# Ledger of designs, part 42: peptides against a protein of PDB entry 6B9H

Target 1, 151 residues: chain A of PDB entry 6B9H
Amino acid sequence: AELCESLLTWIQTFNVDAPCQTVEDLTNGVVMAQVLQKIDPAYFDENWLNRIKTEVGDNWRLKISNLKKILKGILDYNHEILGQQINDFTLPDVNLIGEHSDAAELGRMLQLILGCAVNCEQKQEYIQAIMMMEESVQHVVMTAIQELMSK

## One batch from the design tools (peptide; aimed at target 1 I127 I130 Q138 H139)

Design b2_p27_4_s1 (made by RFdiffusion4, then SolubleMPNN; from b2_p27_4, 13 letters changed)
Fold by OpenDDE base, seed 2:
Structure b2_p27_4_s1 (fold): chain B 151 residues (1-151), chain A 27 residues (1-27)
Amino acid sequence: as target 1 above (151 residues)
Amino acid sequence: SEELEEIMSLPPEERKKKLLEWLNKHT
């Protein structure tokens, strides 16, 4: 999916420790968790990160478990810290991500993380990074932000 | 939106400026 492909490129700019080259690399949630920690390490602290299983392999049940925790974290962050800046969004189906590596649903998940980045305390850093992206990727990213902020 | 598409149609430097303004307005 176009959304997932562009947001994968965006995610790669975070330079996290976990492999993040393919859609499959993101399905266990480890990359997403590390990205969230970079976005707000006070909220997504080490204690929170330690709840995410890192040695998942191909176990889709463990992937789904991680993804559910991450989604909950994002939703709680939006409510508790961001003041509900992200509105009227469609929740990603983490079961499809974990079991089938569904790119469309993964894109929706990454879109929520994007929403966190552009609304967090250090949002200007991430806004500037988006301004430096290749224009086709930038267009998709900006459209994704618009979808979250304009509903 | 129509506004975002209009911004994306601008030349690179002008587009950058307008996108920054848009992001600051909506986030």
Scores: peptide ipSAE 0.473, ipTM 0.905, DockQ to the pose 0.822
OpenDDE base, seeds 1, 3, 4, 5: peptide ipSAE 0.452, 0.464, 0.441, 0.458; ipTM 0.896, 0.901, 0.893, 0.899

Design b2_p27_4_s2 (made by RFdiffusion4, then SolubleMPNN; from b2_p27_4, 13 letters changed)
Fold by OpenDDE base, seed 4:
Structure b2_p27_4_s2 (fold): chain B 151 residues (1-151), chain A 27 residues (1-27)
Amino acid sequence: as target 1 above (151 residues)
Amino acid sequence: SKELEEIMSLPKEEWKKAALEWLNKHT
């Protein structure tokens, strides 16, 4: 999906330790967790990160478990830290992500992470980074932000 | 939104500035 592809490109700008070159690389949640830690290391601290299993392989059940934890973290972060700046949004189906590498649902998950980045304390840093991306990617990313903020 | 659509149609040299302003307004 176009959303997923653009947000994958965005995710890559974080330069996390975990491989993040393909959609499949994101399905275990490790990259997402590391990105969230970069966004707010005080909230997504080492204790939180350690709840995410890193040696998942192709085990889709473990992927789903990780993704559920990440989704909960995002939602809690939105509520507790961001003051629910992210409007009511259809939650991604983490089962489809973990089991089938569903790009559309993965895109929705990444969109939530995008929401965290552009609303966090250091949002200006991430907004500026977005402005440095390829224009077509910017268009998709901005549309994604609008969708999050306009509901 | 209408505003975003308008911004997205701007020439390259105007795009980033307008986009940044929009992002700052809506986040």
Scores: peptide ipSAE 0.227, ipTM 0.788, DockQ to the pose 0.881
OpenDDE base, seeds 1, 2, 3, 5: peptide ipSAE 0.225, 0.225, 0.217, 0.226; ipTM 0.785, 0.784, 0.790, 0.788

Design b2_p27_4_s3 (made by RFdiffusion4, then SolubleMPNN; from b2_p27_4, 13 letters changed)
Fold by OpenDDE base, seed 2:
Structure b2_p27_4_s3 (fold): chain B 151 residues (1-151), chain A 27 residues (1-27)
Amino acid sequence: as target 1 above (151 residues)
Amino acid sequence: SEELEEIMSLPPEERKKKMLEWLLKNT
């Protein structure tokens, strides 16, 4: 999916420790959790990160467990910290991500993380990062932002 | 939106300016 591929490229700019080269690499949630910690380490602190299991392998049940925690974290962050700047949206199906590596649903998940980044305290930093990306990626990212911020 | 598509159709330097404004406006 175009959304997923563009946001994967965006995710790679965070330079997290976990492998993040493919869609499959993101399905266990470890990369996403590390990205969220970079976005707001005070909220997504070490205690929160420690709830995300590493060494998941191909266990889709463990992937889904991690993804559910991450999704909850994002939603709570939007409510508690961002002041609900992210408007009504279709929630990603974490079951499809974990069990089937569904790129479309993963794209939705990454879109929510994008929403966190461009609304966090350091949003200027992430806006500038977007400004440095390839034009085609910028277009997709900006479209994704528009979907989150518009009614 | 129409605004976003208009921005993306601009020449590079003008586009950069409008993109930044749009991003700041919408976040």
Scores: peptide ipSAE 0.672, ipTM 0.946, DockQ to the pose 0.881
OpenDDE base, seeds 1, 3, 4, 5: peptide ipSAE 0.657, 0.667, 0.654, 0.660; ipTM 0.943, 0.944, 0.942, 0.943

Design b2_p27_4_s4 (made by RFdiffusion4, then SolubleMPNN; from b2_p27_4, 14 letters changed)
Fold by OpenDDE base, seed 2:
Structure b2_p27_4_s4 (fold): chain B 151 residues (1-151), chain A 27 residues (1-27)
Amino acid sequence: as target 1 above (151 residues)
Amino acid sequence: SDELERIMSLPKEERQKKMREWLLKNT
């Protein structure tokens, strides 16, 4: 999926510790959790991060468990910190991500993380990073932001 | 939106300026 591939490229700019080269690398949620911690370490602190299990391998049930926690964290962050800036009418299906590595649903998950980044306290830094990306990736990212912020 | 597509069709220098403004406006 174009959305997922572009947002994977965006995610790679965070240089997290976990492998993040493929769609499959993101399905256990570890990369996403580490990215969220970088976005707002005061909210997504060590106590929160420690709830995400590492070394899950191919266990899709553990993947789904992690992804559910991450999605909850994103939604809570949007409500408690961002003031409901993100449109969450269509939520990603974390079951399809964990069990089937569904790229379309993963794209929607990464889109929510994008929404956190461009609305957080350090939004200027992440906007600047987007401005330095390849034009085709920029277009997809900006379209994704537009979708999140639209009524 | 029509605005976003218009921005993306602009020459590079003008596009960069308008992209930044758009991002700041919509976040």
Scores: peptide ipSAE 0.674, ipTM 0.949, DockQ to the pose 0.917
OpenDDE base, seeds 1, 3, 4, 5: peptide ipSAE 0.669, 0.672, 0.668, 0.670; ipTM 0.948, 0.948, 0.947, 0.948

Design b2_p27_5 (made by RFdiffusion4)
Pose (drawn by RFdiffusion4):
Structure b2_p27_5 (pose): chain A 151 residues (1-151), chain P 27 residues (1-27)
Amino acid sequence: as target 1 above (151 residues)
Amino acid sequence: SEETTELLEEFIETIEERKEETEEEEE
């Protein structure tokens, strides 16, 4: 905890098309997919983004379907591009995200996305950008990175 | 990778040193 909201501030720095003001705004997977495209458009391309349904509303089943596709993409990216540098021993429970808007599980998903950003080809720029954020957010990001980079 | 690790270590150390200096100034 203290992970979800700090990482929500970090997500907000991407200024993606979908709304991203609240925890609920992240539960359908659209913001997350758009952030991943910004992190690595050569991998999370348009063909990949097209698989993420928009206009989900309160349909938690579709939220889960979207989140499973996002998580599948992150794990594939970790394996195929990042050489398994992101720790994936504990997977976020996307069913709890969809069924209960579980912020803790959402925080774990956002930590995996942070892991993608700090290990991608543009990791220098993403780290430099984090260094400009509020100190409280930086400290939480530091802890999240320590966890996700450890073996 | 090695380079990624080194970059992230420098990033963490910078934040920890700034936090320690801020705590000493508050004391």

Design b2_p27_5_s1 (made by RFdiffusion4, then SolubleMPNN; from b2_p27_5, 13 letters changed)
Fold by OpenDDE base, seed 1:
Structure b2_p27_5_s1 (fold): chain B 151 residues (1-151), chain A 27 residues (1-27)
Amino acid sequence: as target 1 above (151 residues)
Amino acid sequence: SAETQKLLDEFIEKIEKKEKEKKELLE
């Protein structure tokens, strides 16, 4: 999916410790969690990050468990910190991500993380970083932001 | 591109609007 591919490229700009070169690399949620910590380390602190299992391998049940925690974190962050409501009916299906590496649903998950970045205290820094991306990727990312903000 | 710039402008407008609304709710 174009959305997932572009957002994967965006995620890679964070230079997290975990491998993040493929869609499969993102399915265990570890990269996502590390990215969220970079976005807001006060909220997604070390205690929060430690709840995410890092050695899950191909265990899709553990992947789903991690992804559920991350999704909850994103929703709570939006509610408690960003003051935004997210329509639950448009939320990513973490089961499809964890079990089948569904790129479309993964794209939606990454889109929510994108929403956190462009609405957080350091939003201007992340917006500027996006503006420095390749135009084709930038366009998809901006479109994703608009879709998220228009809901 | 011009289209990307338009999307950016719309995004900024939306962010500013939401921040304003948030501020007003806290007043």
Scores: peptide ipSAE 0.201, ipTM 0.751, DockQ to the pose 0.034
OpenDDE base, seeds 2, 3, 4, 5: peptide ipSAE 0.064, 0.067, 0.072, 0.190; ipTM 0.658, 0.645, 0.652, 0.751

Design b2_p27_5_s2 (made by RFdiffusion4, then SolubleMPNN; from b2_p27_5, 10 letters changed)
Fold by OpenDDE base, seed 5:
Structure b2_p27_5_s2 (fold): chain B 151 residues (1-151), chain A 27 residues (1-27)
Amino acid sequence: as target 1 above (151 residues)
Amino acid sequence: SSETEELLKEFIEKIKKKKEEKEKLEE
């Protein structure tokens, strides 16, 4: 999936501690949780991050559990902090991500995180970072932003 | 780059619109 590939490249710009080179690396939610903490460490604090299990391995049930927590965190963040500036969007199926590493659904999950980044207090920094990306990736990312804000 | 710039401008416009709507609702 083109969306997932481009957003994976975007995620890699955060330089988180967890491995994030492949789609599979993202399926346990650890990278996503660390990215969210970088986006807003006051909201996604250490207490929140500690709810995400780091030693998951190939256990898809644990992956799904982590992903559900992350999705809830994103939705709560949009409601409580961002004032729901992201339009109604099709939610990712975390079951397909955890059990099957579904790239399309993972792309939707990463798109929600993208929404957090471009609407947070430090939104200008993240927007500028996107403008520094390779043109082909940049195009997909900006299209994803457009989709989030359109009705 | 030109196309991306156009998308960015559209995004910024929508963000401003949403911010204004939020401010109106909180009055």
Scores: peptide ipSAE 0.193, ipTM 0.740, DockQ to the pose 0.033
OpenDDE base, seeds 1, 2, 3, 4: peptide ipSAE 0.175, 0.037, 0.039, 0.039; ipTM 0.727, 0.600, 0.590, 0.601

Design b2_p27_5_s3 (made by RFdiffusion4, then SolubleMPNN; from b2_p27_5, 13 letters changed)
Fold by OpenDDE base, seed 5:
Structure b2_p27_5_s3 (fold): chain B 151 residues (1-151), chain A 27 residues (1-27)
Amino acid sequence: as target 1 above (151 residues)
Amino acid sequence: SEETQKLLQEFIDKIKEKERKKLEELE
């Protein structure tokens, strides 16, 4: 999906330790968790990160478990820290991500992380980074942001 | 590019509006 592809490119700008070259690389949630820690290390601290299992391999059950924890973390972050600024119109199906590497659902998951970045304390830094992205990718990312912030 | 800039400006405006609302709620 175009959304997933563009947001994968966006995720790669974080330069996390975990491999993040393909859609499959994101399905275990490890990259997502590391990105969230960069976005807000006070909230997504080491204790939170340690709940995400890193040695997952191709075990889709473990992937889903990680993804559920991450989704909960994002939702809690929106409620407790961001003051519900992100519209929860459609939540990603983490089962489809973990079991089938569903790009559309993964795109929705990454979109929620995008929402965290552009509403966090360092939102201006992330907005500026997006402004420097390649035009075609930038357009998709901006559209995704608009969707999150629409009423 | 123009469309992207439009979306960016709309986002910035929404963020500013939400920040103003937060401040108003604290008053």
Scores: peptide ipSAE 0.072, ipTM 0.638, DockQ to the pose 0.034
OpenDDE base, seeds 1, 2, 3, 4: peptide ipSAE 0.059, 0.056, 0.051, 0.062; ipTM 0.616, 0.613, 0.599, 0.624

Design b2_p27_5_s4 (made by RFdiffusion4, then SolubleMPNN; from b2_p27_5, 11 letters changed)
Fold by OpenDDE base, seed 3:
Structure b2_p27_5_s4 (fold): chain B 151 residues (1-151), chain A 27 residues (1-27)
Amino acid sequence: as target 1 above (151 residues)
Amino acid sequence: SEETEKLLQEFIKKIEERERKRKELEE
């Protein structure tokens, strides 16, 4: 999906330790967890990160477990820290992500992380970084942000 | 926040301007 492809490019700008070259690389949640820690290390601290299993391999059950923890973390962060700036949205199906590497659902998951970045304490820096990306990526990311902020 | 909204509007303006220029070149 176009959303997933563009947001994968955006995720790669975080330069996390875990491999993040393909859609499959994101399905275990490790990259997403590391990105969230960069966004807000005080909230997504080492204790939180340690709940995410790193040696998952192709075990889709463990992938889903990680993804559920990450999704919960995002929702809690939105409620407790962001002041519910991310409006009503359709929750991604983490089962489809973990078991089938569903790009559409993964795109929705990454969109929520995008919502965290553009509403966090360092929101200005993340928005400026997006404004410097390739035009086609900017268009998709901008549309994704607008969707999250629309009321 | 007001700051975030301002940055977003500037971002949108930038994209719209590029689209306008491309359209004019096709005429």
Scores: peptide ipSAE 0.148, ipTM 0.666, DockQ to the pose 0.646
OpenDDE base, seeds 1, 2, 4, 5: peptide ipSAE 0.047, 0.041, 0.051, 0.048; ipTM 0.563, 0.571, 0.575, 0.566

Design b2_p27_6 (made by RFdiffusion4)
Pose (drawn by RFdiffusion4):
Structure b2_p27_6 (pose): chain A 151 residues (1-151), chain P 27 residues (1-27)
Amino acid sequence: as target 1 above (151 residues)
Amino acid sequence: EEQEEKVEETEELLEEFFEHVEEQTEE
């Protein structure tokens, strides 16, 4: 905890098209998919983004379907591009995110996305941007990175 | 070899970031 909200502030720095003001705004997977495209458009391309349904509303089943696709993309990216540098021993429970808007599991998903950003080809720029954020957010990001980079 | 180099670069960048957060905490 203290992970989900700090990482929500970090997500907000991407200024993606979908709303991203609340924890609920993240539960359908659209903001996360758009952020991943910004992190690595050569991997999370338009063909990949097209698989993520928009206008999900309160349909938790579709939220889960979207989130499974997002998590599948992150795990594939970790394996195929990042050489397994992101720790994926504990997967976020996307069913809880969809059924209960579980912020803790959402925080874990956002941590995996942070992991993608700090290990991608543009990691220098993403790290430099974090260094401009509020200290409280940087400290939480630091802890999250330590966890996700450890073996 | 390429993946090792990318790991080393990432570790150097994160070390600088962690030192930066520690200096702010001490101040």

Design b2_p27_6_s1 (made by RFdiffusion4, then SolubleMPNN; from b2_p27_6, 18 letters changed)
Fold by OpenDDE base, seed 2:
Structure b2_p27_6_s1 (fold): chain B 151 residues (1-151), chain A 27 residues (1-27)
Amino acid sequence: as target 1 above (151 residues)
Amino acid sequence: SKLEKQKEETKKLIAEFEKWVKERQAR
């Protein structure tokens, strides 16, 4: 999916420790968790990160478990820290991500993380970084941001 | 310099983006 591919490129700019070269690499949630910690380490602290199981392999049940924790973290962060700045829309189906590596649903998940980045304390730096990305990727990312916050 | 101009343009664009976000949040 175009959204997922562009957001994967965006995710790669965080230079996290976990592998993040393919869609499959993101399905266990480890990369997402590490990205969220970079976005707001005070909220997504070590205690929170330690709840995410590493070395998941191909165990889709463990993937789903991680993804559910991450989604909850994102939603709680949006409510508690961001003041519910992200519009209500269809939430990603983490079951499809974990079991089937569904790129469309993964794209929706990454879009929520994008929402965290562009509304966090360091939002200006993340927005600036996006504005310097390759044009085709930038367009998709910026459109995704607009979708999140448009009424 | 070109670099300085680009930085200024970026600052303007980010300000516009922030304004846009606030306006949409108010709806």
Scores: peptide ipSAE 0.061, ipTM 0.583, DockQ to the pose 0.081
OpenDDE base, seeds 1, 3, 4, 5: peptide ipSAE 0.044, 0.048, 0.085, 0.044; ipTM 0.596, 0.588, 0.631, 0.600; seed 4 fails the geometry check

Design b2_p27_6_s2 (made by RFdiffusion4, then SolubleMPNN; from b2_p27_6, 16 letters changed)
Fold by OpenDDE base, seed 5:
Structure b2_p27_6_s2 (fold): chain B 151 residues (1-151), chain A 27 residues (1-27)
Amino acid sequence: as target 1 above (151 residues)
Amino acid sequence: SALKKQQEETEKLIKEFEEYVEKKRLE
């Protein structure tokens, strides 16, 4: 999916420790968890990160478990820290991500993380970073942000 | 309120981003 492809490129700008070259690399949630920690290390601290299992392999059950924790973290962060500014639209199906590497659902998951970045304390820095991306990626990311903030 | 101010700030940043992207597309 175009959304997933562009947001994967965006995720790669965080330069996390975990491999993040392919859609499959994101399905265990480890990259996403590390990105969230970079966005707000006070909230997504080491204690939170330690709840995400890193030695997952191809175990889709463990992937889903991680993804559920991450989704909960994002939703809690939006409510407790961001003041629920992100539009409450369709949530990603983490089962499809974990079991089938569904790119469309993964795109929705990454979009929620994008929402965290553009509403966090360092929101201006993340917006500026997006402005430095390739034009086609910028367009998709911009549209995704607009969708999140629309009423 | 603090939340309203935060929302307005975010919307401003989004608008600036939109204008930037549109400018690049026209170049």
Scores: peptide ipSAE 0.089, ipTM 0.633, DockQ to the pose 0.818
OpenDDE base, seeds 1, 2, 3, 4: peptide ipSAE 0.083, 0.133, 0.069, 0.071; ipTM 0.601, 0.642, 0.618, 0.612; seeds 2, 3 fail the geometry check

Design b2_p27_6_s3 (made by RFdiffusion4, then SolubleMPNN; from b2_p27_6, 16 letters changed)
Fold by OpenDDE base, seed 2:
Parts: sequence; structure tokens; C-alpha cells
Structure b2_p27_6_s3 (fold): chain B 151 residues (1-151), chain A 27 residues (1-27)
Amino acid sequence: as target 1 above (151 residues)
Amino acid sequence: SSMEKKRKETLELIEKFQKWVEERKKK
């Protein structure tokens, strides 16, 4: 999916430790968790990160378990820290991500993480970085942000 | 062209987000 591909490129700018070259690399949630920690290490601290299992392999049940924890973390972060600035009218289906590597649903998950970045303490820096991305990726990412901010 | 249209839309979004960032700084 176009959204997923552009957001994968965006995710790669975080330079996390976990592999993040393909859609499949993101399905276990480890990359997402590490990205969230970079976005707000005070909230997504080491204790939170340790709840995410790193040795998942191809076990889609463990992937889903991780993804559910991450989604919960994002929603809690939006409520507790961001003041519910992100429109969560349509939530990603983490079952489809974990079991089928569904790119469309993964895109929606990454979009929520994008929402965290553009509303966190360092939101200006993240937005500015997006403004300097290649045009095709920038357009998709910026449109995704606008959609999140729409009430 | 389609590419020109998308570029124009992107630039408009950038302007909106620049304003958005400035407004949030005031809070």
C-alpha cells in the first residue's frame, strides 16, 4: 500500500536497532516499539519496552500480542499525554497485521505512530524533518498527518 | 500534469503545517 510504503521510509529515518527494511520486518512490533521509545522515552520507557517480546520469529500469535500492546500504548499516550489530538475513528486491525502482514492495516498503525511524533515534545523537529523528505513520500506523509488531525 | 498538481498540494500542506506548528508554540 502507498501509505505503508511511505511510512516505512519515514520509520527508517529513526535508525532503530531492529531490522526495518520490509513490511514483514515491522509485523512483530519491535521496530514500532523502539520508534515510540525514541519519540517519548519518558513515557515509552525501558520498562514499557521490556513488555514487547523481541524473539518472535514467524509466530503470528506473538506478533499480534506485541501489536496489541503497542496499540494500547499509543492510545494511552494520546489520552494521557497528547490530550486526544489524534482521530482514532478507524483503528488498525492488528490481527491482520500479525497473521497476514496486511500492508493497509500496517499503514494505519504506522500512521498512529506518526501522530505521536507530530504531537510529542519534539513535534517541531519531526514535522520539519518530514518537510525535507522526498516529494512523493512527503506528500503521502503530510496527507496522513492532516487526516489524523481532522475532527 | 498529475505530478504538478500533487506538488502544489504538498506545498499547500507544508504551509498549513508551518502555521500549525507556530500555533502550537503559543499554547
Scores: peptide ipSAE 0.071, ipTM 0.634, DockQ to the pose 0.072
OpenDDE base, seeds 1, 3, 4, 5: peptide ipSAE 0.054, 0.046, 0.059, 0.062; ipTM 0.609, 0.602, 0.616, 0.618; seed 3 fails the geometry check

Design b2_p27_6_s4 (made by RFdiffusion4, then SolubleMPNN; from b2_p27_6, 16 letters changed)
Fold by OpenDDE base, seed 1:
Structure b2_p27_6_s4 (fold): chain B 151 residues (1-151), chain A 27 residues (1-27)
Amino acid sequence: as target 1 above (151 residues)
Amino acid sequence: SSMEEKRKETEELIKKFEEFVAKKKAA
């Protein structure tokens, strides 16, 4: 999916410790969790990150477990910190991500993380970084942001 | 409110981003 491809490129700019080269690399949620910690380390602190299992392998049940925790974290962050500024009417199906590596649903998950970045305390830095990305990626990311911020 | 202020700040930044992209595409 185009959304997933562009947002994967965006995710790679965070330079997290976990491998993040392919869609499959993201399905266990470890990269996502590390990215969220970079976005807001006070909220997504080490204690929160430690709840995400790192040695998941191909166990889709464990992947889904991690993804559910991450999704909950994002939703709680939206409610508690961001004041529900992100439109979350279309939630990703984490079961499809974990079990089938569904790129479309993964794109939706990454879009929620994008929403956290563009609404966090360091939103200016993240938006400026997006402005420096390749034009085709910028277009997709901008469209994704617009969708998040509009009802 | 604090939440409203944050929302406005985000919207302003997004607007600037959109303008930048529009100019780039027009060039």
Scores: peptide ipSAE 0.070, ipTM 0.635, DockQ to the pose 0.909
OpenDDE base, seeds 2, 3, 4, 5: peptide ipSAE 0.059, 0.042, 0.054, 0.056; ipTM 0.622, 0.602, 0.613, 0.612

Design b2_p27_7 (made by RFdiffusion4)
Pose (drawn by RFdiffusion4):
Structure b2_p27_7 (pose): chain A 151 residues (1-151), chain P 27 residues (1-27)
Amino acid sequence: as target 1 above (151 residues)
Amino acid sequence: TFSEKLTTLADEHDVTGFFTALLEHAH
């Protein structure tokens, strides 16, 4: 905890098309998919993004379907591009995200996305950008990186 | 190791040192 909201502020720095003001705005997976495309458009390309349904509303089943595709993409990216540098022992429970808007599980998903950003080809720029954020957010990001980079 | 260094900086709550070290490593 204190992970989800700090990482929401970080997500907001991407200025993606979908709304990203609240925890609920993240539960359908569209913001996350758009952020992943910004992190690595060569991997999270348009063909990949097309698989993420927009206009989900309150349909938690579709939220879960989207989130499973997002998590599948992140795990594949970790294996195929990042050499398993992101710790994936504990997977976020996307069913709890969809069924209960569980911010803690959402925080874990956002930690995986942060892992992508700090290990991608543009990691220098993403780290430099974090260093400009509020100190409270940086401290939480530091803790999240320490966890996700440890073995 | 670099991971141990980041763990030590994180335990010391040295945010500047952590991100400096992380950024230098990302070079």

Design b2_p27_7_s1 (made by RFdiffusion4, then SolubleMPNN; from b2_p27_7, 14 letters changed)
Fold by OpenDDE base, seed 4:
Structure b2_p27_7_s1 (fold): chain B 151 residues (1-151), chain A 27 residues (1-27)
Amino acid sequence: as target 1 above (151 residues)
Amino acid sequence: SFQEKLQKLVEEKDVKGAFQLLLEYSK
């Protein structure tokens, strides 16, 4: 999916420790968790990160478990820290992500993380970083941002 | 409104303008 691919490219700019080259690499949630920690390390602290299982392999049940925790973290962050700057909308189906590596649903998950980045304390820096990316990626990312802010 | 302006810029495929608006709004 175009959204997923563009946001994967964006995720790669965080230079997290976990492999993040493919859609499959993101399905266990480890990359996403590490990205969230970079976005707000005070909220997504080590205690939070330690709840994410890192050695999941191809165990889709463990992937889903991680993804559920991450989704909850994102939603809680939105409510507790961002003050509903991004509105609730159709949530990603983490089951499809974990079990089937569904790119469309993964894109929705990454879009939520994008929402965190462009509304967090360091929002200006993240926005500016996106502006340095390839034009086609910028377009997709901006569309995703606009969608978040229109709901 | 900000939302309306942003939507318009995106619809016009004015990506640069959209990001500038977003930056301004984010201040």
Scores: peptide ipSAE 0.671, ipTM 0.955, DockQ to the pose 0.868
OpenDDE base, seeds 1, 2, 3, 5: peptide ipSAE 0.664, 0.670, 0.663, 0.667; ipTM 0.954, 0.956, 0.954, 0.955

Design b2_p27_7_s2 (made by RFdiffusion4, then SolubleMPNN; from b2_p27_7, 11 letters changed)
Fold by OpenDDE base, seed 5:
Structure b2_p27_7_s2 (fold): chain B 151 residues (1-151), chain A 27 residues (1-27)
Amino acid sequence: as target 1 above (151 residues)
Amino acid sequence: SFIEKLKELAEKKDVKGFFQLLLEHAK
C-alpha cells in the first residue's frame, strides 16, 4: 500500500537497531517499539520495551501479541500524554498484520506512530525531519496527518 | 480554525504550506 511504503521510508529515518528494510521486518512489532522509545523514552521506557518479545521469527501468534501491546501503548500514550490530540476511530487490525503481513493495516499502525511523533514533546523536530524527505513521501504523510487531525 | 486551515491546505495539495502551518502550531 502507498501509505505503508511511505511510512516505512519514514520509519527508516529513525535508524533503530532492528532490521527495518521490508514490510515483513515490521510485522513483529520490534521496530515499531524501538521507534516509540525514541519518540518518548520516558513513557516507552526499558520496562515497557522489555514486554515486547524479540526473536519471534515467523510465529504470527507472537507477532500479534507484540502488536497488541504496541497498539495499547500508543492508545494509552494518546490519552495520558498527548491529551487525545489524534483521532483513533479506525484502529488497525493487528491480526491481519501479524498473520498476513497486511500492508494496508500496517500502514494504519504506522500512521498512529506518526501521530505520536507529530504531537510529542519533540514534535517540532519530527515535523522538520519530515519536511526534508522526498516530496512524494511528504504528500502521503500530509494526508495521513490530516486524517488523524480531522474531526 | 487551525484544523480547518490544515484541511484546506491538504485539499489543495499544498504540502509545503501544510507542514509550515503544522510547524508553526507546534511552537
Scores: peptide ipSAE 0.729, ipTM 0.959, DockQ to the pose 0.956
OpenDDE base, seeds 1, 2, 3, 4: peptide ipSAE 0.726, 0.729, 0.726, 0.727; ipTM 0.959, 0.960, 0.959, 0.959

